# Peptides against a protein of PDB entry 5EIB, part 89

Target 1, 366 residues: chain A of PDB entry 5EIB
Amino acid sequence: VDLEPGTMDSVRSGPFGQIFRPDNFVFGQSGAGNNWAKGHYTEGAELVDSVLDVVRKESESCDCLQGFQLTHSLGGGTGSGMGTLLISKIREEYPDRIMNTFSVMPSPKVSDTVVEPYNATLSVHQLVENTDETYCIDNEALYDICFRTLKLTTPTYGDLNHLVSATMSGVTTCLRFPGQLNADLRKLAVNMVPFPRLHFFMPGFAPLTSRGSQQYRALTVPELTQQMFDSKNMMAACDPRHGRYLTVAAIFRGRMSMKEVDEQMLNVQNKNSSYFVEWIPNNVKTAVCDIPPRGLKMSATFIGNSTAIQELFKRISEQFTAMFRRKAFLHWYTGEGMDEMEFTEAESNMNDLVSEYQQYQDATAD
Target 2, 366 residues: chain A of PDB entry 5EIB as posed
Amino acid sequence: VDLEPGTMDSVRSGPFGQIFRPDNFVFGQSGAGNNWAKGHYTEGAELVDSVLDVVRKESESCDCLQGFQLTHSLGGGTGSGMGTLLISKIREEYPDRIMNTFSVMPSPKVSDTVVEPYNATLSVHQLVENTDETYSIDNEALYDICFRTLKLTTPTYGDLNHLVSATMSGVTTCLRFPGQLNADLRKLAVNMVPFPRLHFFMPGFAPLTSRGSQQYRALTVPELTQQMFDSKNMMAACDPRHGRYLTVAAIFRGRMSMKEVDEQMLNVQNKNSSYFVEWIPNNVKTAVCDIPPRGLKMSATFIGNSTAIQELFKRISEQFTAMFRRKAFLHWYTGEGMDEMEFTEAESNMNDLVSEYQQYQDATAD

## One batch from the design tools (peptide; aimed at target 1 S348)

Design b2_p28_3_s1 (made by RFdiffusion4, then SolubleMPNN; from b2_p28_3, 12 letters changed)
Fold by OpenDDE base, seed 3:
Structure b2_p28_3_s1 (fold): chain B 366 residues (1-366), chain A 28 residues (1-28)
Amino acid sequence: as target 1 above (366 residues)
Amino acid sequence: SAAEERERRRRERIEERKEELEEEEEEE
């Protein structure tokens, strides 16, 4: 789905474009112009019914619909505005189904789109209320991984999207292979989300290896375990050392010893015990799938529900507040039918979310 | 085009971030 036709043509003409039904390509003509309100109230609102018709059709074809997965950007008007509109509409129609998102967070370090803080804040407000699970993927963190870890001197959107794709493949492994831990979206939510509003995850993927070092790197369970818990491996621009993990899931793929995985997972928990909350028992979940990802002997995917994710929301909130106090560009949003009050509501809800994360970070075992 | 201008600006921000990362690596 896009408000611009050119993106859909690129997907359709791509190597995998033929795996999608032609009728499932829904697109607009005018785009959102990086305006959340244009995505949510005007251009997106005109298109959303056509998307919902496709969603209904595909949902009816499912023997057992677990829920929905959306991948979108929070910086742009389409992914943010229309994406959150679609989430809201799907939630209204399917209130008993899980809503899962892969939400790409904007960063001023990798984009000059001045209104991204508005789009992100307005989106996060919707995600807090209308999603059950949100994987926070920060373009800054992806860039930093590409530059520092992968040693890519000029990271491309292709390189960033490769990380996203690897992560998405990793986190969905348990859903695709029977008999795994978190074999459905609801079990994942139950295991990962101890508090309904605190459903924002810090993802990570291992191995991340530079092209020059790939031939020299042994893929071992200890190395995967060490890398996926490394702060520099997080795909959200926050340091897990500045917070505490409420819950963690690790999804290993490939032929490995379950015993070795359990030993390494215990070791990393013990080593990082100060970065876990003590009052949530059995808050680390481990899954092993014998089927490796394509091109790798083994991998590990990390999912962290950490109070450190508040750093990401604080960053967005600070940028939002600095712009909103100046009333910068508000007329672009209000001109598309948005109320100025929604900015204040979204800011408030994001600040409340930050406060909730901080409260649970500071909570001690009674 | 608007797409070319967006890509130009993106490249500028990528270079700025690269400089920031190089400075951070020199300070560590």
Scores: peptide ipSAE 0.027, ipTM 0.551, DockQ to the pose 0.018
OpenDDE base, seeds 1, 2, 4, 5: peptide ipSAE 0.023, 0.021, 0.021, 0.015; ipTM 0.452, 0.448, 0.373, 0.401

Design b2_p28_3_s2 (made by RFdiffusion4, then SolubleMPNN; from b2_p28_3, 9 letters changed)
Fold by OpenDDE base, seed 2:
Structure b2_p28_3_s2 (fold): chain B 366 residues (1-366), chain A 28 residues (1-28)
Amino acid sequence: as target 1 above (366 residues)
Amino acid sequence: MEEEERRKKFEERIKERLEKLEEEEEEE
């Protein structure tokens, strides 16, 4: 789905264009112009019914519909505005199904789009209410990984998208291969989301190695485990050491000893016990899949529900507030039918979410 | 919170969503 035809034509003409049904390409002509309101109330609202018709058709063809997975950007108008409209409409029609998202967070290091803080804040407000599971993929964290860890002098969108693809492949491993822990979206939600509003995940992937170091690095279970819990390896721009893990899932792939994995996972928890809440028993889940990713002997994927994710929301909130106090570009949104009150409500709900994460961070076992 | 208790609370939330939608459909 896109509000611009050019993106869809690129996908259709690409090496994977034939994987998708031609009728499942739904697109507009006018674009969203990086405006959430155009995505949500005007251009996106004109297209949403055509998307829902396709969603219904594909849902009816499923033997067992678990839920929906949306991949979108929160900085752009289509991914943010139309993406959240689509989430709302799907939730209304399928209230008993899981809504899962891969939400790409904007960063000033990657994009020059001035209104990204508005689009992100308005989107987060919708995601808090209308999703069950959200993977926070932060362009700032991806850029920092590419630059610092991968030693790329000038990270490209291709380099960022490679990390996103590896992460998405990792977190969906248990859904794609039988006999795994968290084998369905509902089980994942039960294990990862102890509180309804606190459903924002910090993903991570290991191994991450520079091209120059790949030849000399032995991939071992201890090294994967250590890298997976490293703050520099998180795909969200927050430091887990500034918060506490509510829940964690680790997904190992490749031929390895389950005993060695369990030993290393226990060791990393014990070493980092101060960064876990004590009042959620068995809050770390580990899965091992014998099938490695393409081109790797082994990998590990991390899913963390951490109170440190509040750092990401605080960054967006600070940028939002700096623009909103000046009423910068508000006429672009109000001209599409938005009220200024919706901005205040979205800011308030995101600040409440930050406060909730802080409350559970400070909570002790009674 | 035990895994079974988390499961129960999750199923209760899904039930509440369904009940709310049924109420909204009865009011239209």
Scores: peptide ipSAE 0.185, ipTM 0.727, DockQ to the pose 0.027
OpenDDE base, seeds 1, 3, 4, 5: peptide ipSAE 0.040, 0.112, 0.147, 0.173; ipTM 0.527, 0.676, 0.707, 0.713; seed 1 fails the geometry check

Design b2_p28_3_s3 (made by RFdiffusion4, then SolubleMPNN; from b2_p28_3, 16 letters changed)
Fold by OpenDDE base, seed 1:
Parts: sequence; structure tokens; C-alpha cells
Structure b2_p28_3_s3 (fold): chain B 366 residues (1-366), chain A 28 residues (1-28)
Amino acid sequence: as target 1 above (366 residues)
Amino acid sequence: SAMEEEKKRKEERIKERLEEEELEEALE
């Protein structure tokens, strides 16, 4: 789904364009102009019913519908505005199904638009209320991984999207292969989300190896375990060392010893015990799938629910507040039928979310 | 980087669109 036809044509002409049904390509003509309100109230609102018709049709074809997965950006108008509208409408129609998102967060260093703080804040407000699980993906973190870890001198969107794709494949492993931990979206939510509003995850993937070292690096369980817990491998622009993990899931793939995985996972928890809350029992979950990802002997995918994610929301909030105090560009949103009060409500809800994460960070076992 | 150049081109297009829309609103 997109409000711009050119993006859909790029997907259709791409190497995987044929995996999608032609009738499942729903697109507008005008785009959202990077305006959340255009995506949510005008251009997106005109297209949403056509998308819902496709969603219904595909849902009816499912033998067992677990939920929905949306991939979108929060900085743009379509992904943010129309994406959150679609989430809201799907939630209304399917209140008992899991809403899962892969949400690309705007980065201060990789800002595509001046109004990203508005679009992101308005989107986060919707995600807090209408999603069960949100994987936070930051373009800065992806860029830093590509540059520092992968040793790419000029990271491309292709390189970033490769990391996202590997991570998405990793986190969905348990859904795609029988007999795994978190075999459904609801079990993932139960294991990862101790508090309903605190459903924002930091994803990570291992191995991350430069092309020059890839041939010489032995993939070992200890190396995967160490790398997946390294702050430099987080795909969200926050440092887990500045917060505490509420919950963690680790998904290992490939032929490896389950005993070795359990030993390494115990060792990394013990070594990093200060970065976990002590009052959530069994807050680290581990899965092992014998089927490796394509082109790798083994991998590990990390899902962290950490109070450190508040750093991401604080950065967005600071940028939002700086713009909103000046009433910068507000007429662009109000002209699309949005109320200025919705900005204040969204800011408030995001600040409440930050406060909730801080409260649980500071909480001790009684 | 190619991303920084693409980003700059996006930022410039957005800025141009912003300036055009501000001009249209000022002319109404």
C-alpha cells in the first residue's frame, strides 16, 4: 500500500514483485507530501476502504489468522498517517487479533523531512494505543551498523533494508517453523510485553560481519550471543546500558547445541545482570531453530524490551517540542482537518510512555 | 554518501514544496 504510485511500481518491478497478488497493490495518486494529516485524514482516508477490502479478502483466506504485520516509516506521511489509520481501522474490525509493526523511526542525523518529529509523535501516539508489538527500527542505527560493523564506506538503502529483512526473517522464525518458542504472535506478546503500553522492541541480528572478514570468521554460539547483546548491534538508536531489559527473546537458527546456547545465554545474562530487571521472573526466552537462514550456517535474532527505548522517544519529543512551541508548519496539518489539540495529546501520551519506562527502570524488587 | 545526497535531495524537495505551499497560502 502506498499513496504514491511510483513506490508500488518499484516493488512490482523488483525481484520479488511477483510474490504479491496484483489485486493487493493498493495505491493513491497524490501522495501524503510527508504530512501525517494527509495520510490520516484526507488522501489516506480516501484509500483506506480499498485497503480494508483487500485485508478482509486475505484474512478470509487464512485458515488461522493470528494477526497483522505492518511495515512502515514514522517520518513520512503515508507510512505514518495512513499506516496508523489502517492500524486503527484493522483494530476496530479485528480487536481480538494481534497488531504487529515494524516501525522505522526517524533519526536526527538521517532526517528525510523537516516535519518528521510531528509525524513520528502523532504515529507513536497511535502505536501506543493500537499495536500489541512494535519493532523499533532506526535508520541511524542501521547506518552505524553498515558503516562501523559491516565496514561499508557508503551505506545504501539496499544495505539498510538487508538488515531489516534479516531481522524480520529472524523475529518471524518462530511463526514459520513448528515447535518453537513464541510459535504465535500472542505468545510473543505474552512473553515480551509485561505491561500493555510498553510494547516497543529493540531488534538486533547476528552475525554482522564485513565482507572482507566473512570468509575467515567462524560462526560460533558464543560469538553470536555476544554480538546480539552488543549495544552496537541494536537496530534502534538507544543504548541498552542506559536502561534495563524488561524482557528479551533470542532466536537462534542453524545446527547448534541447545546446551551451548543455554550456557551462553545464561553467561550473558549473568555478565549483564545490572541491565535486567530482577522483578520479572524468566524474562529471557530462547528459541533454537535447526534451519539456518539462507546463506548462513547459523544466526541469532535479538528482541529486547528495554527501558532504554525511552531515549528514542525523548529525542523525538525534544524535536517535537522545539517545533510545536514555534507553531512551525502547524497550518499544514490543521488545513487537512487536524486539530492542534491532537498534537498536544500525542506529545502528552509519548511523555507518559517515557515516564512509564523510567518508572519501571527505577523499580526495585520489594 | 549516496544516502546523504539522496537525503539532501529529499530535504530540498520538501523545502521547495514547503516554500510553494507557503506561497500559495500567502496568495489566497
Scores: peptide ipSAE 0.015, ipTM 0.359, DockQ to the pose 0.023
OpenDDE base, seeds 2, 3, 4, 5: peptide ipSAE 0.000, 0.016, 0.019, 0.013; ipTM 0.202, 0.346, 0.401, 0.362; seeds 3, 4, 5 fail the geometry check

Design b2_p28_3_s4 (made by RFdiffusion4, then SolubleMPNN; from b2_p28_3, 13 letters changed)
Fold by OpenDDE base, seed 3:
Structure b2_p28_3_s4 (fold): chain B 366 residues (1-366), chain A 28 residues (1-28)
Amino acid sequence: as target 1 above (366 residues)
Amino acid sequence: SKEEEEKKKKEKRIEEMLKEEEEREEEE
């Protein structure tokens, strides 16, 4: 789904375009122009019913509908505005189904879109209320991984999207292979979300290896385990050392010893015990899938629910507040039928979310 | 770092665009 036809044509003409049903390509003629309100109230609102018709059709064809997965950006108007509208409408129609998102956070390192803080804040407000699970994929963290770890001198959107795709493939592994831990979206939510509003995850993927070093890298369970818990490997622009993990899931892929995985997972927990909350028992979950990803002998995907994620929301909030106090660009949103009060509500809800994460970070077992 | 310099340049550009828009809204 997109408000711009050109994106859909690129997907359709791509190597995998034929795997999608032609009727499932829903697109507008006019883009949201990086405006959340255009995505949510005008251009997106005109298209949302056509998307919902496709969603209904695909849902009816599913014998065991677990829920929905959305991939969107929070900086642009389509992914942010229309994406959150779609989430809201799906939640209204399917209140008993899981809503899962892969939400790409904006970064000034990647984009110069001035209104990204508004789009992101307004989106986060919707995600807090209408999602059960949100994977926070920060373009800043992706850029940093590409530059520092992958040693790409000029990271491209293609390089960033490769990391996103690897992560998505990793976190969905348990859903695609029967008998695994977190084999359904609801079980994942139960394991990962101890508090309903605190459903924002820090993803990570291992191995991350520069092209020049690929041939020299051994892929071992200890190395995967070490890398996926490294602060530099997080795909959200926050340091897990500045917070505490509420819950963690690790998803290993490839032929490996379950015993070795359990030993390494225990070792990494013990080494990082100060970065876990002590009052949530059995808060680390591990899964092993014998089927490796394409082109790798083994991989590990990390999912962290950490109070350190508040650093991401604080960054967005600071940028939002700086713009909103000046009333900068508000007429672009209000002119699309948005109320100025919705900005204040979104800011408040995001600040409350930050406060909730801080409360649980400071909580003791007593 | 080169990365931090690029971030600062973009942040500065955003701040300049904000000022230009504020000035335009005051003139209307």
Scores: peptide ipSAE 0.029, ipTM 0.462, DockQ to the pose 0.028
OpenDDE base, seeds 1, 2, 4, 5: peptide ipSAE 0.019, 0.017, 0.017, 0.022; ipTM 0.484, 0.443, 0.387, 0.466

Design b2_p28_4 (made by RFdiffusion4)
Pose (drawn by RFdiffusion4):
Structure b2_p28_4 (pose): chain A 366 residues (1-366), chain P 28 residues (1-28)
Amino acid sequence: as target 2 above (366 residues)
Amino acid sequence: SATEEHLAKLQAEAEAAREARAAERAAA
């Protein structure tokens, strides 16, 4: 789905472009120009019922639908504006299904548009209310990993998307292969989301590799465990050691000692016990899958529900406030008939989300 | 049971705090 028609061509000319159902391409004529109001209201509303028709069709041909997963950026107009409209319409029509999103957060280091904080805040407001799980993919973190760790002086979207694809493969492994833990979206959600609004996850993986060089050696289980908890291996730009884990899901892929995995996971939990909330006993679940990802014999994927993710929302909120106080470009949004109070409503909701993460961060069992 | 009671208490405190902040914003 895109309001921009040129997106259809690039996907089709891609390696697996012909494998998609031709009828499932739903596109507009213009597109939103980084205007969330256009995406949602104006233009996305024009296009949205066509998308829902296709969604309804894919759903009726399901034996037992688990739910939906949406990939989109929060900084633009279509993936953000229309994407959250689609989520709201799907929530109305399929209220008992899990909604899961892979949402990319904007960063000034990657994109040169100052309205992106507007678009992201209006979107975060929708996701807080309407999604069950959201993987926070931070362009800030992706750029820093490419620039500082992978030493790519000028990171491209291809460089960033290599990190995203490795992460998405890792976090959906338990859904795609036989296993006991978090095997479906609802079971994953019940294990990861203690409070409904706190469903933004920090993904990480090890080893971090630059695409096209080179290999190995394969990591030891200790090396995997330590790297997948490392702040430098997170896809969100937050220091996990600045907050506390409410819940964690770890996924080890490849051939390895299950015993050694158990020992290392127990090791990181009790050496660093102060970083795991004490009022959620046994809050770290571990899954092993025998099939490694491409190019690797061993890998680990980390999924964290950490109070430290408030740093991500504080950064967006500060940029949003800096722009919104000067009312810059606000008429671009209200020109599409959007209420200015929706900006204030979204800002308040995001700041409430930050306060909630802090409340549970300071909470004690006593 | 005790863990569930504690989590319910923390959730109720968070909801009451949100309602109080909303009321302050509406008064202003």

Design b2_p28_4_s1 (made by RFdiffusion4, then SolubleMPNN; from b2_p28_4, 12 letters changed)
Fold by OpenDDE base, seed 5:
Structure b2_p28_4_s1 (fold): chain B 366 residues (1-366), chain A 28 residues (1-28)
Amino acid sequence: as target 1 above (366 residues)
Amino acid sequence: SEVEKLLAELQAQIDAARAAAAARRAAE
């Protein structure tokens, strides 16, 4: 789905364009112009019914509908505005189904779009209320991984999207292969989301290796485990050491010893026990899939529900507040039918979310 | 191309999954 036809043409002309049904390409003509309000109230609102018709058709064709997965950016107008409109409409029609998102967070290092803080804040407000699970894929973190870890001097969207695709492949492993932990979206939610509003995940992937060192790197369970819990490997620009893990899932892929995985996972928990909440028993879940990802002997994917995710929301909030206090660009949103009150409500809800994470970070067992 | 081969393999997996789903529905 897009509000611009050129994006759909790019997908169709891409190497995998033919895997999608032609009738499932729903697109507008005018685009959102990086404006959340155009995506949510005008251009996106005109297109949403056509998308819902496709969603209904695909849902009816499912043998067992678990829920929905949306991939979108929060910086742009289509992914943010229309994406959150679509989430709301799907939630209204399918209130008993899981809503899962891969939400790409904006970064000034990647995009010069000045209104991204507005689009992101307005989107987070919707995601807090209308999603069950959100993977926070932060362009800040992706850029830093590309630059520092992968040794790419000038990271491109292609380089960032490679990390996104690896992460998405990793977190969906249990959904795609039988007999795994968290084999469905609901089980994942039950294991990962102890409180309904605290459903924002820090994903991570290992191995991450520069092209120059790839040939010299051994792939071992200890190295994967160590890298997976390293703050530098988080796909959200948060340091887990500044917070506490509420829940963790680790998904190992490839032929490895289950015993060795369990030992390394126990060791990393014990070594980092101060970074876990003590009042959630058995809050680390581990899965092993014998099928490695393409081109790797083994991998590990991390899913963390950490109170450190508040650093991401604080960053967006600070940028939002700096613009909103000046009423900069607001007329572009209000001109599309938004009320200025919606900005204040979105800011308030995101600040409440930050406060909730901090509360659970500071909570001790009674 | 390698991509075309991968797409063909993926399509075969999708088709097999659809056939298996259809067989389950026919057995219910």
Scores: peptide ipSAE 0.025, ipTM 0.340, DockQ to the pose 0.010
OpenDDE base, seeds 1, 2, 3, 4: peptide ipSAE 0.012, 0.018, 0.012, 0.017; ipTM 0.312, 0.348, 0.306, 0.376

Design b2_p28_4_s2 (made by RFdiffusion4, then SolubleMPNN; from b2_p28_4, 18 letters changed)
Fold by OpenDDE base, seed 5:
Structure b2_p28_4_s2 (fold): chain B 366 residues (1-366), chain A 28 residues (1-28)
Amino acid sequence: as target 1 above (366 residues)
Amino acid sequence: DKVKELLEKLKKEIEEERKKREEERKKE
């Protein structure tokens, strides 16, 4: 789905364009112009019913519908505005189904669009209420990985999207291969989300290796485990050491010893015990899939529900507040039918979310 | 253009805040 036709043409002409049904391509003509309100109230609102018709059709064709997965950006107008409208409408129609998102967070390092903090804040407000699981993929973290770890001098959207694709492939491994941990979206939610509002995940992937060092790198379970818990491998620009893990899932792929995985996972938990909450028993889950990713002998994917995710929301909130206190660009949103109160409500809800994460970070077992 | 001036000011503030956060992350 897009409010611009050019994106759809790029998908159709791509190497995987044929895997999608032609009738499942729903698109507008005018775009959202990086405005959440255009995506949510005007241009997106005109298109949403056509998308819902496709969603219904595909849902009816499922033998067992678990839920929905949305991939979107929060900085733009379409992914943020129309994406959250679609989530709301799907939640209304399918209240008992899991809503999962891959939400790409904006960064000033990647985009010069100054209204991204508005789009992101307005989106987070919707995601808090209408999603069950949200993978936070931060363009700032992706840029830093590309630059610092992958040694790319000038990271491109292609480089960032490669990391996104690797992460998405990793976190969906258990859904694609039967008999694994979290083989169901609901089971993932039960394992990962101890409190309904605290459903924002920090994904991570290993191995991350520069092209120049790939030939010299051994891939071992200890190295994968160490890198998976390294803050430099997190796809969200948060340091897990500044918070506490509520829950963790680790997904190993490739031929490896389950015993070695269990030993290394125990070792990393013990080494980092101060970064876990003590009042959630068995909060680390591990899965091993014998099927490696394409081009790798083995990999590990990390899913963390950490109170450190508040750093991401604080970053967005600070940027939002800097603009909103000056009423900068608000007329572009109010002109599309928004009330200024919606900005205040969104800011408040995101700040409440930050406060909730902090509360659970500070909570100790009695 | 007042909009352009505001845009430049906002970009600068955002970049200053970003640098501050990066410096804080480097000290730890």
Scores: peptide ipSAE 0.036, ipTM 0.581, DockQ to the pose 0.016
OpenDDE base, seeds 1, 2, 3, 4: peptide ipSAE 0.022, 0.009, 0.000, 0.020; ipTM 0.426, 0.284, 0.309, 0.552

Design b2_p28_4_s3 (made by RFdiffusion4, then SolubleMPNN; from b2_p28_4, 9 letters changed)
Fold by OpenDDE base, seed 5:
Structure b2_p28_4_s3 (fold): chain B 366 residues (1-366), chain A 28 residues (1-28)
Amino acid sequence: as target 1 above (366 residues)
Amino acid sequence: AAVAEHLAKLRAAIDAARAARAAARAAA
């Protein structure tokens, strides 16, 4: 789905364009112009019914519909505005199905789009209420991984999207291969989301290795485990050491000893015990899939529900507040039918979410 | 017990805030 036709042509001409049914390409003509309000109230609202018709058709063709997975950016107008409109409409029609998102968070290091803080804040407001599971893929973190870990001098959108695709492949492993932990979206929600509003995940993928170091790196369970829990390996720009894990899932792929995985997972929990909440028993889940990802002998994917995710929301909130106090570009949103009150409500809801994470972080067993 | 009570209070506050926001959105 896109509000611009050129994006769909790029997908169709891509190496995997033929995987998608032609009738499942729904697109507009005018674009959202990086405006959430255009995506949500005008251009996106004109297109949403056509998307819902496709969603219904595909849902009816499912033997067992678990839920929906949306991949979108929160910085743009289409992914943020129309994406959240779609989430709302799908949730209204399918209230008993899981709503899962891969939400790409904006970064000033990656994009010069000045209104990204508005689009992100307005989107987070919708995601807090209308999603059950949200993977926070932060362009800030992706850029830093590309630059610092992968040693890419000038990270491109292609480099960032490669990390996104690896992460998405990792977190969906249990859904795609039988006999795994979190084999369905609902089980994932039960294991990962102790509180309905606290459903924003910090993903990570290992191995991440620079081209120059690949020849010297042994892929071992200890190395995967160590890298997966490293703050520098998180796909969200927050330090887990500044918060506490509510829940963790680790998904190992490849031929490895389950015993060795369990030993390393126990060791990393014991070493990092101060970074876990003590009042959620058995809050670390581990899965092992014998099928490695293409081109790797083994991998590990991390899913963390951490109170440290508040750092991401604080960053967006600070940027939002700095713009909103100046009423910068508000006329672009109000001209599309938005009220200025919706900005204040979105800001308030995101600040409440930050406060909620902090309160759970400070909660002790005593 | 103290954690459980604290978490229950937090949950109730969250649910109340959600209900208030839902009502505000329905009125707008």
Scores: peptide ipSAE 0.185, ipTM 0.738, DockQ to the pose 0.272
OpenDDE base, seeds 1, 2, 3, 4: peptide ipSAE 0.025, 0.033, 0.025, 0.000; ipTM 0.558, 0.438, 0.537, 0.211; seeds 1, 4 fail the geometry check

Design b2_p28_4_s4 (made by RFdiffusion4, then SolubleMPNN; from b2_p28_4, 13 letters changed)
Fold by OpenDDE base, seed 1:
Structure b2_p28_4_s4 (fold): chain B 366 residues (1-366), chain A 28 residues (1-28)
Amino acid sequence: as target 1 above (366 residues)
Amino acid sequence: DAVAALLAELEAQIEAARAARRAARLAA
């Protein structure tokens, strides 16, 4: 789905364009112009019914519909505005299904789009209310991984998208292969989301290696486990050491000893015990899938629900506040029929979310 | 020419409908 035809044509002409049914391409002509209000209330609102018709058709063809997965950017107009409209409409029609998102967070290191903090804040407000699970994929973190870890001097969107695809493949492993922990979206939500609003995950992936070092690096379970818990491997720009894990899932892929995995997972928890809440028992879940990712002998994917994720929202909030207090660019949104109150409500809800994470970070077992 | 005129009319109608929705939201 897009409000621009050119993106859909790029997907269709791409090496995997034939995987998608032609009838499942729904697109507009005018785009959202990086304006959340155009995505949510005008351009996107005109297209949403056509998307819902496709969603209904595909849902009816499912033998067992678990839920929905949306991949979108929060900095743009279409992914943010129309994406959150679509989430709201799907939630209304399918209230008993899981809503999962892969939400790409904006970064000034990657994009010069001035209004990204508005689009992101307005989107987070919708995601707090209407999603069950949100993987926070932060362009800030992706850029830093590409630059620092992968030794890419000038990271491209292709390099960032490679990390995104590896992460998405990792976190969906249990959904795609039978007999795994978290084999459905609902079980994942039950294991990962202790409180309804606290459903924002920081994903991580291992191994992350520079192209020059890849040939010399052994892949071992201890190395994967250690790297997976390293703050530098998080796809969200927060330091887990500044917060506490509410819940964790680790998904190992490849042929390895389950015993060795369990031992290493226990060791890393014990070493990092101060970074876990003590009042959620058995809050670390581990899965092993014998099928490795393409091109690797083994991998590990991390899903963390951490109170440190508030650092991501604080960054967005600070950028939002800097613009909003000056009413900068608001005329682009008010011209689409938004009120300044909608911005204030979105800001308040995101700040409340930050406060909730802080409260649970500071909570002790009585 | 007739097709171009029809497309321009449709575009104008779409924009008018968008403007009406914007106005309705501002009045809510």
Scores: peptide ipSAE 0.013, ipTM 0.306, DockQ to the pose 0.011
OpenDDE base, seeds 2, 3, 4, 5: peptide ipSAE 0.000, 0.007, 0.008, 0.006; ipTM 0.305, 0.262, 0.348, 0.296

